# Designs tried in a protein design run: peptides against a protein of PDB entry 1LOE. Part 33

Target 1, 181 residues: chain A of PDB entry 1LOE
Amino acid sequence: TETTSFSITKFGPDQQNLIFQGDGYTTKERLTLTKAVRNTVGRALYSSPIHIWDSKTGNVANFVTSFTFVIDAPNSYNVADGFTFFIAPVDTKPQTGGGYLGVFNSKDYDKTSQTVAVEFDTFYNTAWDPSNGDRHIGIDVNSIKSINTKSWKLQNGKEANVVIAFNAATNVLTVSLTYPN
Target 2, 181 residues: chain A of PDB entry 1LOE as posed
Amino acid sequence: TETTSFSITKFGPDQQNLIFQGDGYTTKERLTLTKAVRNTVGRALYSSPIHIWDSKTGNVANFVTSFTFVIDAPNSYNVADGFTFFIAPVDTKPQTGGGYLGVFNSKDYDKTSQTVAVEFDTFYNTAWDPSNGDRHIGIDVNSIKSINTKSWALQNGKEANVVIAFNAATNVLTVSLTYPN

## One batch from the design tools (peptide; made by RFdiffusion4, then SolubleMPNN)

Design b2_p27_4_s3 (from b2_p27_4, 9 letters changed)
Fold by OpenDDE base, seed 5:
Structure b2_p27_4_s3 (fold): chain B 181 residues (1-181), chain A 27 residues (1-27)
Amino acid sequence: as target 1 above (181 residues)
Amino acid sequence: MVSFSSTLTGSGTNKKRIGFSATTREV
């Protein structure tokens, strides 16, 4: 067994334990994934690979991830496309932008993606998003089409606290999001 | 903006990376 733990509350200009991709960068001790321009994909990976599956024993890793994020859009009524936490192959690169959130390339299940994500989706894509059109949290497994979703009200410019936990024994992934008062 | 803290416990021959992503579009 192996335990990997890290905490990054302030991001420096030379953050050695992060791999920045696309438009991801650090400024004012914060990680910023997108520039204030159109058609961007920004990502940041923790540099150390994690052991998530043992082919010999069949064991799957447990994890708890806590983070905060802010979406601050100039127009709170027209926000696209969203923010995503993901687990992907070690050599993962930015994928399709827009509604695919830079993480997936298809709404069809594609096991070769080997990617699990929790999306905080701010833009309604008719082809795969919940029909009610609500902004939502989604659990994505090898597809941008979520296996489960829950409506979420974006508070533009406010800091959200998120906890994502996976229990391998029960095969349950839990997501919580709160806006502190 | 993101701040991040994570704990992962496990073992395995298959390795992954964790990360964050965000996108914008024309509209």
Scores: peptide ipSAE 0.532, ipTM 0.867, DockQ to the pose 0.599
Fold by OpenDDE base, seed 1:
Structure b2_p27_4_s3 (fold): chain B 181 residues (1-181), chain A 27 residues (1-27)
Amino acid sequence: as target 1 above (181 residues)
Amino acid sequence: MVSFSSTLTGSGTNKKRIGFSATTREV
C-alpha cells in the first residue's frame, strides 16, 4: 500500500504539481477554474496519479479530501453551471461543458468513463437533475445523472468548506459542505 | 477559488487523477 498526502493552500504562477486544462489558471495565489464569462470549461488535476484500486485483489483505497471553493457570480439568481471534484483516468481531458460540468458526456451510464465526481450543481438541467430544481450536491458515477443528491443553498461569494471521505470497508462516500463565515 | 488538501491510502495498478472542474454558460 501507499499513502499520498498533499496540501495546497496557496498557488503559484507555475504550480508544477497541477495540470491546468481549459481555462483553469492561478492568480493572486489562488486556483481559478473559470472567470465570470460565458461558455467556459476550466479544470485542474493533481499531477501525480493515485493508486485507488487493485485490479488483482479488488482492494480499494480510502481517501479523505478537504477543500474550499468560492462561486462568485455577478447575478446570484442566475448561476451556471457548477463546480465539481472528480476522480478520472490519468489521461482525462475536459469533457462536455455546460451542464455536463466538463467531466461527463452523457446522462446514460457509461462504464468506459471510469469517472466518479461530486458535483456542486448550480444550474437546473431538466433532463437529469432533481425535479425540485434546487441547486444540489450530487454523486456522479460514470454519468452526469447523479446516483444521489442533496439540496444545497449557494451563498454567492462565500467560501464553502467541503470534506469528501470514502471508506472502502463500508463502501460509503460522505460529503459535507459548510459556510463557516 | 480553490484550496485543496487530500490524503489517500491505497495500492494497485488502476491509476487515477483527482481534480476540479467548473463550467459557465450564457444564461
Scores: peptide ipSAE 0.530, ipTM 0.867, DockQ to the pose 0.608
Fold by OpenDDE base, seed 2:
Structure b2_p27_4_s3 (fold): chain B 181 residues (1-181), chain A 27 residues (1-27)
Amino acid sequence: as target 1 above (181 residues)
Amino acid sequence: MVSFSSTLTGSGTNKKRIGFSATTREV
């Protein structure tokens, strides 16, 4: 059993411990996944693989992640489609954009994706999102259709503090988001 | 536009990568 930990608070122009995909890049000590333009996908992976899953038992190891993110949309664009934290195979590449958040390709459960995600979804997709149309946090397992969701009020341009924790013993994933004053 | 910073810890036996993703669309 291995323990992996890392902390990135400032992002340099040559951030060697990240793999940038699509429109993801660093500027002004920040990691930026998308520009304020239409129809883009941006991703960033931690370059070092982590050991968190047992192929024999199917068990996932404990993990905790904390991060701060900002969504900032100009008035000329609707706030879409969202921001996602994910865990995927080491060779993962950007998947379908738009409502699939660059992480999934189907609303149907697809074991072959081997991907778990926490979405911060800002755009209502009729085919799979909660019917109330609220922006929401969702837990996604091998599908863009969340197994659980909770309404979330986006504060455009504000820093959100997030903690995601998985307890392997209880098989519970916990997500918290706050906008500190 | 989406920006972030992060701190992560984990343990296990099989290899995965963690990451962040964001998309935009024409609406």
Scores: peptide ipSAE 0.523, ipTM 0.860, DockQ to the pose 0.396
Fold by OpenDDE base, seed 3:
Structure b2_p27_4_s3 (fold): chain B 181 residues (1-181), chain A 27 residues (1-27)
Amino acid sequence: as target 1 above (181 residues)
Amino acid sequence: MVSFSSTLTGSGTNKKRIGFSATTREV
């Protein structure tokens, strides 16, 4: 097994350990995934691949990821589509269609996607999102339709602290989000 | 604070990349 650990507190204009896709870029030492325009997709990948699953043994790696993100929308009542953490094949490409959060391309389960995501979804898509219409955190496995969701109150312009942990022994993915005071 | 857990039932592969994504739309 291989353990990959990294910490980036300041993002440079020539960040060698990130792969930028779509409109993702760095400015003022910050990672910015979307431009201040409509209808954009932006992604950033950690350049080094990780070994999360061994097909021969069936073993799965533990991981813990912590990060901070900010959604700063000009109109807090009209925020779309969201922010997403994901684990995908090394050749993953940004996907179009805002509701798919740049990661998926179908609400139907597709094992060939080989993608797991944690969505912080700010826009209600009637075709797959929870019927209550709430902004939500979702765990997505090979589909934009989450296997589990929880309502989330967006605080526009504020930094959210997130921890995502996977315990291989229990096969449990845990997500926590806080807005520290 | 928002916190929850869920069992991961999806399949993986030997090599993966971690990333972040964001999208916008006309609303």
Scores: peptide ipSAE 0.511, ipTM 0.861, DockQ to the pose 0.312

Design b2_p27_4_s4 (from b2_p27_4, 9 letters changed)
Fold by OpenDDE base, seed 3:
Structure b2_p27_4_s4 (fold): chain B 181 residues (1-181), chain A 27 residues (1-27)
Amino acid sequence: as target 1 above (181 residues)
Amino acid sequence: MISFSSELTGAGTNQKRIGFSATTSAV
């Protein structure tokens, strides 16, 4: 049995347990992934690898991830692509292309990606997003096209509390997002 | 702003990393 547990509430300028990619950085003890400018991608990875499953035995670990995030767009009616939690190979690199959230590069399923993401998608991409055009939470497996989505009302500038849990026994990934009162 | 807490319990050999990502576009 392997257990990995960590908590980061303040981010320093030399955060040793994070790998910053693209435009991701820390300032004022906060992790910031993008600035309010166009055509950027920013990522931050927890530096220590995790062991989620064994491809030979099929054994899978349980995990629970809790975090808060803020999307603070200067124009609430013109918000960028969104925010994404992901689990990817250790050598994962930022991906370009609008709408792919810095994680994927195709709407086609690609098992070699070995990437699972939970997207908090604030921009409607007609090619793969739900047809109702709503901002949404999506579960993405090896594709930007979500296997499941649910409408989500962005509260610009407000802290969202997120819990993502995977139950290995049931093979169910759950996502909750709340804006606390 | 992001705060991050995670716990993983289990057995496995395949290494992965947890991360966060955000993008902006020309639109």
Scores: peptide ipSAE 0.524, ipTM 0.861, DockQ to the pose 0.600
Fold by OpenDDE base, seed 2:
Structure b2_p27_4_s4 (fold): chain B 181 residues (1-181), chain A 27 residues (1-27)
Amino acid sequence: as target 1 above (181 residues)
Amino acid sequence: MISFSSELTGAGTNQKRIGFSATTSAV
């Protein structure tokens, strides 16, 4: 039985306006993407677009973002699909395919999606996930099939601090995750 | 701490929004 909830307990900037999609919602200090129910999708986007491309100079902008998340799964053996941090076109819409984390719709590379995601994947999908079956952090470019993954041991109910940095000069995305306690 | 990186070839440079997305399975 799937009864996992995904929450972002800290994200910045604090007063950022959000666009909610699916079941995503906020309280004063918490973004809840999914409640402990089955077959749900929840998303939240910063309303302000990021200006990656500088039309005047032709430069690409760096960015650094951080957030803190909590996964609550009553049964640690059976945890929901997972959640993502994603960067997508401004008109992005939630995707409903199971296992695609609400962001993608295929394991095939589709450059037209123009979507990057950092997945915090808690459910093993044999068709595209690393064969070792580990829960993992993945960097996804235009596909749910990650271009790179790192095994990650979920600490159920604990806050994880994440830093995601994009270096425009190198076009490299760096992901860091820490359980502070 | 876990840290790793990848080049984002094909990601594009148009205006984007940052967001969070989560799903739960049917079972």
Scores: peptide ipSAE 0.497, ipTM 0.856, DockQ to the pose 0.287
Fold by OpenDDE base, seed 1:
Structure b2_p27_4_s4 (fold): chain B 181 residues (1-181), chain A 27 residues (1-27)
Amino acid sequence: as target 1 above (181 residues)
Amino acid sequence: MISFSSELTGAGTNQKRIGFSATTSAV
């Protein structure tokens, strides 16, 4: 399988290796997906395609990605809707906003989506989210309804460090999140 | 620290792009 490695430590106004969609943009050397306003959808894609799952060769690649994100909501008691890391077809466009996180369109499993996401979900949607109502991290495959979730306490305005690893031999995706102190 | 994992099935086999997304809503 092809190996692709990249690192972006500083985001510039002319970030050629990113495809911005919706309200996504760069400012102050940071990638900003949404503003602190209502009804926004923002996405950013790495411009180069990857071959984690290759239908032509049948090969599957390992990958490890690490990133830092900040959710800074004006009202920490009412935060919607969340942040998402995703892997989608190369021609992917913004999907349904709100609780669908701009990545999915339905809670019904749709194989044609061919999309895997790790959601950091800050808003409880009764139709598909865990019944305990907790903010949570979810692993999503072809549906906004996660195949697995873990409760997560949002620390508003603080940097969360995330590591996501995929083991091709086991087909297991691992997610880790920390708030360094 | 939070850590968990799941086996992936049905993700598809075509070329992919990785990305980030975020949304806000009126509620």
Scores: peptide ipSAE 0.524, ipTM 0.878, DockQ to the pose 0.310
Fold by OpenDDE base, seed 5:
Structure b2_p27_4_s4 (fold): chain B 181 residues (1-181), chain A 27 residues (1-27)
Amino acid sequence: as target 1 above (181 residues)
Amino acid sequence: MISFSSELTGAGTNQKRIGFSATTSAV
């Protein structure tokens, strides 16, 4: 019955409900995760902890989040590495960069990670990504190797609307993405 | 519109935080 709710419409430099990590910062009322340079990792966490799956009590909560993101690469044919929504331990820190998206450290299942992610992957990594080489959306559980993927056509520089919902009764995570503009 | 889903097997947790992440490489 515990419920956590938050909404951020505009991002300010003194955003107290966000924990900025790596190169993450705010500018012009937007959250920017990467700088316009190579080899960066940027993250932002909501400061208040949440309880979705409780191993002690067995309580499971429904979860719904909606957000808009933009990937704006100078070269639309060479875009790396991607954007990720994740749920991780409260003390989570930036993980391996590049194809690991700053969220994971291995393609092997790592139970100790305790991390669930939805990746919007723009770069093909032969070792773990779908063999067709398509840009894709992936659902990740304790590994950068997705448990499920869906091909995704990146619209460079355009706003994507995303809804991610977790149904506690079915234990199913649902992802929806649209480009309304 | 793209929509898909997956059952989260092995996704156990207690207290967690929500976040966003992005990376760039040498490409």
Scores: peptide ipSAE 0.537, ipTM 0.880, DockQ to the pose 0.317; fails the geometry check

Design b2_p27_5_s1 (from b2_p27_5 with Q10N A12S A13E Q15R N18S W19F)
Fold by OpenDDE base, seed 2:
Structure b2_p27_5_s1 (fold): chain B 181 residues (1-181), chain A 27 residues (1-27)
Amino acid sequence: as target 1 above (181 residues)
Amino acid sequence: MRIGFSATSNNSEIRVVSFSFSSSLTL
């Protein structure tokens, strides 16, 4: 069995196990993906490649990730665009900004993307988002158009605790988000 | 593969406070 594990409890100025892309950087022991300015895309990747899928055996890893994130907007009614945890090819680079969350380029399924994301989407894009217009958690497989979504009530400026688990045997991805308060 | 975070914004600061990960792959 091949295993990988790590834990980052604070993000230092010289965080060597992260690859920063776009506007992503660390400050005040936090990973800041975007600043409160227009048209920003920020990403950060764990520097070591992770063996999630083995092409030879076809086996897929079980994994669990836990993280805490904050969306801090000037007001709660105008929040764009969103946040994702994602898995992508090792050479992944920032993709389309805005509603594509820097992870995808299309709402059409594109297997060549080889990208899975859990989105925490704060902005309604009529072309692909759930018609109810709710902010939502989405599971995105090779497309910004989620295969499954759940309404999510953003608490502006509050820490959200997320756990994402994937069970390879059942092919089930579970996502939980809680606000401590 | 690589794992990580991505965010886009017109007006919001998006931060990650902590991050842990574990995986197991049977070969």
Scores: peptide ipSAE 0.835, ipTM 0.978, DockQ to the pose 0.937
Fold by OpenDDE base, seed 1:
Structure b2_p27_5_s1 (fold): chain B 181 residues (1-181), chain A 27 residues (1-27)
Amino acid sequence: as target 1 above (181 residues)
Amino acid sequence: MRIGFSATSNNSEIRVVSFSFSSSLTL
């Protein structure tokens, strides 16, 4: 088997195992993807490629990721646009900003994107988001239009603990988000 | 493939505090 494992508990000023894109940077031991200004896109990739899918055998990796993130907006009712954990080709670059979260370019399914994302979407885009207008967690496969969503109540400025697990045998992706008290 | 985070904003600072990952692929 091919395995990959890492843990980052502090993000240093010279975090060599991350590739920073757009406005992403580290400060105060945290990875800051966006600043509180208009039209920003920030990304960070783990520097080492990870063998998630093998074209030769067709096998897919099992994986688990855990992370803690914070969305810090001026107020709780006006928050844009969102945050994602994503898997993409090794040469991935920032994509369309705003509601596309810097990961996708269309709501139409595009297999050439080869991108899977778990989105934590704070802004309602009428063209593709769930009609109830709720902030939500979404699973995105080659499209910003999620294949599945679940309403999520943002706690502005609070740390959210996330666990994402994928079981290749069952083809099931699980996502959990909690706000510790 | 590569894994990572992406965020977009008009008004919000979005930060990651910690990050761990583990994968296994049988060949």
Scores: peptide ipSAE 0.834, ipTM 0.978, DockQ to the pose 0.927
Fold by OpenDDE base, seed 4:
Structure b2_p27_5_s1 (fold): chain B 181 residues (1-181), chain A 27 residues (1-27)
Amino acid sequence: as target 1 above (181 residues)
Amino acid sequence: MRIGFSATSNNSEIRVVSFSFSSSLTL
């Protein structure tokens, strides 16, 4: 069994185990992905590649990730575009911004993307988002158009605790988000 | 593969406060 684990409880000014892309950087012990400006895209990757899928055996890893994130907008009614946890090829670079969340380039399924994301989407894109217009959590597989979504109520400026778990045996990905008081 | 975070915005600062990960792959 091949295992990988790490924990980052604070983000230092010289966080060696992260690869920063776009506007991503660290400040005040936080990983800041976006600036509060128009058309910002920021990403950060754990620097060490992780063996998620083995081509020889076809086996897929079980994994659990936990993180806490904050979306800090000027107001609660106008918030764009969103936040993702994602898994992508080792040489991944920022993709299309805006509603594509810097992770995808199309709503069409593209297996060559080799990218899975859990999105926390704050902005309604009519071309692919749930028609109810709700902010939502989505599971994205090789497409910005989620294979499944669930409405989510953003608490602006508050820390959201997220747990994402994947069970390879059942092929089930679970996502939980809480705003602790 | 690599794992990480991506965010886009037109008006918001999006931050990650903490991050942990564990995986287990049978070979």
Scores: peptide ipSAE 0.835, ipTM 0.978, DockQ to the pose 0.933
Fold by OpenDDE base, seed 5:
Structure b2_p27_5_s1 (fold): chain B 181 residues (1-181), chain A 27 residues (1-27)
Amino acid sequence: as target 1 above (181 residues)
Amino acid sequence: MRIGFSATSNNSEIRVVSFSFSSSLTL
């Protein structure tokens, strides 16, 4: 069994185990992906490749990730665009900005993308988002159009605690988000 | 594969405070 494990509780100015892309950087011990300006795309990758899928056996890894993030907007009613945890090929680069969250380029399923994301989407894009217009959590497989979504109420400026777990045996991915008091 | 975070903005600062990960793959 191949295992991988790491934990980052502070993001330093010389965070050697991260690859920064776009506007992503560290400041005040936080990973800052975006600033409050138009058309900003920021990403950060864990520097070591992770063996998620074995091509010979077809086996897929079980994994659990936990993280805390903050969306800090000028107000609670006008917030764009969103945040993702994602898995992609080792040579992945920033993709389309805005509603594509820097991870995808199309609402059409594209197997060659080889990208899976859990999105925390704050902006309604009529072409692919749930019709109720709610902010939502989505599971994205090779497309910005989620295979499943659930409404999520953003608490502006508050820390959200997220746990994402994947069980390879059942092929079930679970996502939890809480705002602790 | 690589794992990580991505965010886009027109008006919001998006930050990550902490991050942990574990995986196990049977070969």
Scores: peptide ipSAE 0.839, ipTM 0.979, DockQ to the pose 0.926

Design b2_p27_5_s2 (from b2_p27_5, 9 letters changed)
Fold by OpenDDE base, seed 2:
Structure b2_p27_5_s2 (fold): chain B 181 residues (1-181), chain A 27 residues (1-27)
Amino acid sequence: as target 1 above (181 residues)
Amino acid sequence: MRIGFSATSNNSEYRIVSVSFSSTLTL
């Protein structure tokens, strides 16, 4: 059994265990993924590669990831685009911005992307998002078009606690989001 | 593989931040 873990409770200016991409940066001990510009794409990766798949044995790791994020939106209308937790190849770089959340480039399934994301999508993209137009949590596998979604009521400026767990035996990814009162 | 966060915005006032980040993997 191989177990690896990390915990970042505050993000320093010289956070050695993060790879910042695009407009991602740290300020006031928080990881800021957007800059005060019209269009922005910001990402940050845990610097150490994670052994999720063992090609030799075929085993897949179980994992539990927890994080807290905050969205501060100027208004509730046309709030684009969203936030994601994702898993991608070690050499991953920012992908298409906007509705693709900097993680994908297509709504068509593309296994070559080798990317799984949990999106917290605040903007309705007619081409791939749930028709009800609700802000939503989505599980994205090799496509920005989620394989599963659930409506999510954004609480502007509030900290959302998220837990993402993957059970390798059942191949089930579980996502929970709560706004502590 | 690597894990992390990504966010995009089309509004200069739309701010997205992460407050914490932890993970445990067992293979």
Scores: peptide ipSAE 0.771, ipTM 0.967, DockQ to the pose 0.547
Fold by OpenDDE base, seed 3:
Structure b2_p27_5_s2 (fold): chain B 181 residues (1-181), chain A 27 residues (1-27)
Amino acid sequence: as target 1 above (181 residues)
Amino acid sequence: MRIGFSATSNNSEYRIVSVSFSSTLTL
């Protein structure tokens, strides 16, 4: 059994266990993923590679990931673009196109992407998002076009507690989001 | 592989931050 575990409850100015990409940075003990510019892409990766799949045994890791995030949106309905937790190859780089949330580059399924994401999407992209136009949580497998979505009511400026769990035995990814009092 | 966060914005007033980040993976 191989276990990798970490917990970051305060993001320091020189957070050694994160790789910052794009406009990602830390300030006021928080990981800030958007810069105060019109168009921005920011990412941060846990610095240590994670062994999720063992090609020799075929085993896939179970994992539980927890985080708290905050979106502060201006007074606008369709604010772009959103926040994403993702798993990608070690050499992953920020992607352009805001609707791709900095993670993907196509709505076409591409298994070679080897990228899984849980999106917290505040902007409706007609080409791939649920037709109801709701802000939503999506599970993205090798495409920005989610394999499953659920409407999500953003509480502006509030801390959202998220738990993402993957059960390898059932191949089920579970996402929960709560806004605690 | 690596895990992490990504965010995009088209508005300078649209701020996205992470407050905490933890994970446990077992293979």
Scores: peptide ipSAE 0.797, ipTM 0.972, DockQ to the pose 0.541
Fold by OpenDDE base, seed 1:
Structure b2_p27_5_s2 (fold): chain B 181 residues (1-181), chain A 27 residues (1-27)
Amino acid sequence: as target 1 above (181 residues)
Amino acid sequence: MRIGFSATSNNSEYRIVSVSFSSTLTL
């Protein structure tokens, strides 16, 4: 059994176990993924590679990931684009911005992406998002077009607690989001 | 593989931050 674990409860000014990409940085003990300008992409990766798949046996790891995030969106007419937790190759770099959330480049399935993401999408992109136009949580596999979605009501400026769990035996990914209080 | 966060904004007022981040993987 191989176990990898980490816990970051505060993001320091020199957070050495993170790789910052694009406009991502830390301030006031928080990981800030956006800058106060238009059309930004910010990313941060846990610096140590994660052994999720055993090439010899084909086994896939079970995992549980937890995090808390906040979206501040004072402009209700332009709440774009969203937040994403993702898994990607070790050499991953920022991808297309805007509605692609910095993690994908196409709505078409592309296995070469090798990227799985859980999106918290605040903006309706007609080309791939659910037709009801709701803000939503989505599970993305090698495409910005989610394989499954669920409507989600953003609480502006509030901390959202997220738990993502993967069961390798059942091949099921579960996502829970709660706003405490 | 690596795990992490990504966010995009199309305006200067749209702010996204993470407060905490933890994970446990068992293979």
Scores: peptide ipSAE 0.770, ipTM 0.966, DockQ to the pose 0.546
Fold by OpenDDE base, seed 5:
Structure b2_p27_5_s2 (fold): chain B 181 residues (1-181), chain A 27 residues (1-27)
Amino acid sequence: as target 1 above (181 residues)
Amino acid sequence: MRIGFSATSNNSEYRIVSVSFSSTLTL
């Protein structure tokens, strides 16, 4: 049995256990993933490689991931594009921006991506998002087109607490998002 | 594999931040 665990409760200016990519950086003890420019992509990875699954043996880890994020927008209209938690190969680099959330490059299933993401999508992309146009949580496997989605009401400027749990035995991924009072 | 966050914006005033990050994995 191999167990990997970490906890970051504030993000310092020299956060050694993170790999910053694109426009990602830390300021005021927060991990800031967007810069004050158009078409920004920001990412940050936990620096230590983690054994999550083995494609040859089929072994998959159980995991529980928790985080808090904030979206601060000037208004609630056409707010683009969104935030993701993702799992990818160790040498992963920023992918396509905009509606692809910096994680994917296609709505077509691409096994070579080897990427799983939980998206918190604030912008409706007609080509792949749920037709109701709602902001949503999505589970993405090797594609920006989610295998499952759930409507989510953004509370602008509020901290969203998220828990993502995966049970390997049942192959069930659970996502919980709450806005504490 | 590695785990982490990604965010995108097409609006200079649209800010996305993470406040905390923790994980436990068991293989």
Scores: peptide ipSAE 0.766, ipTM 0.965, DockQ to the pose 0.529

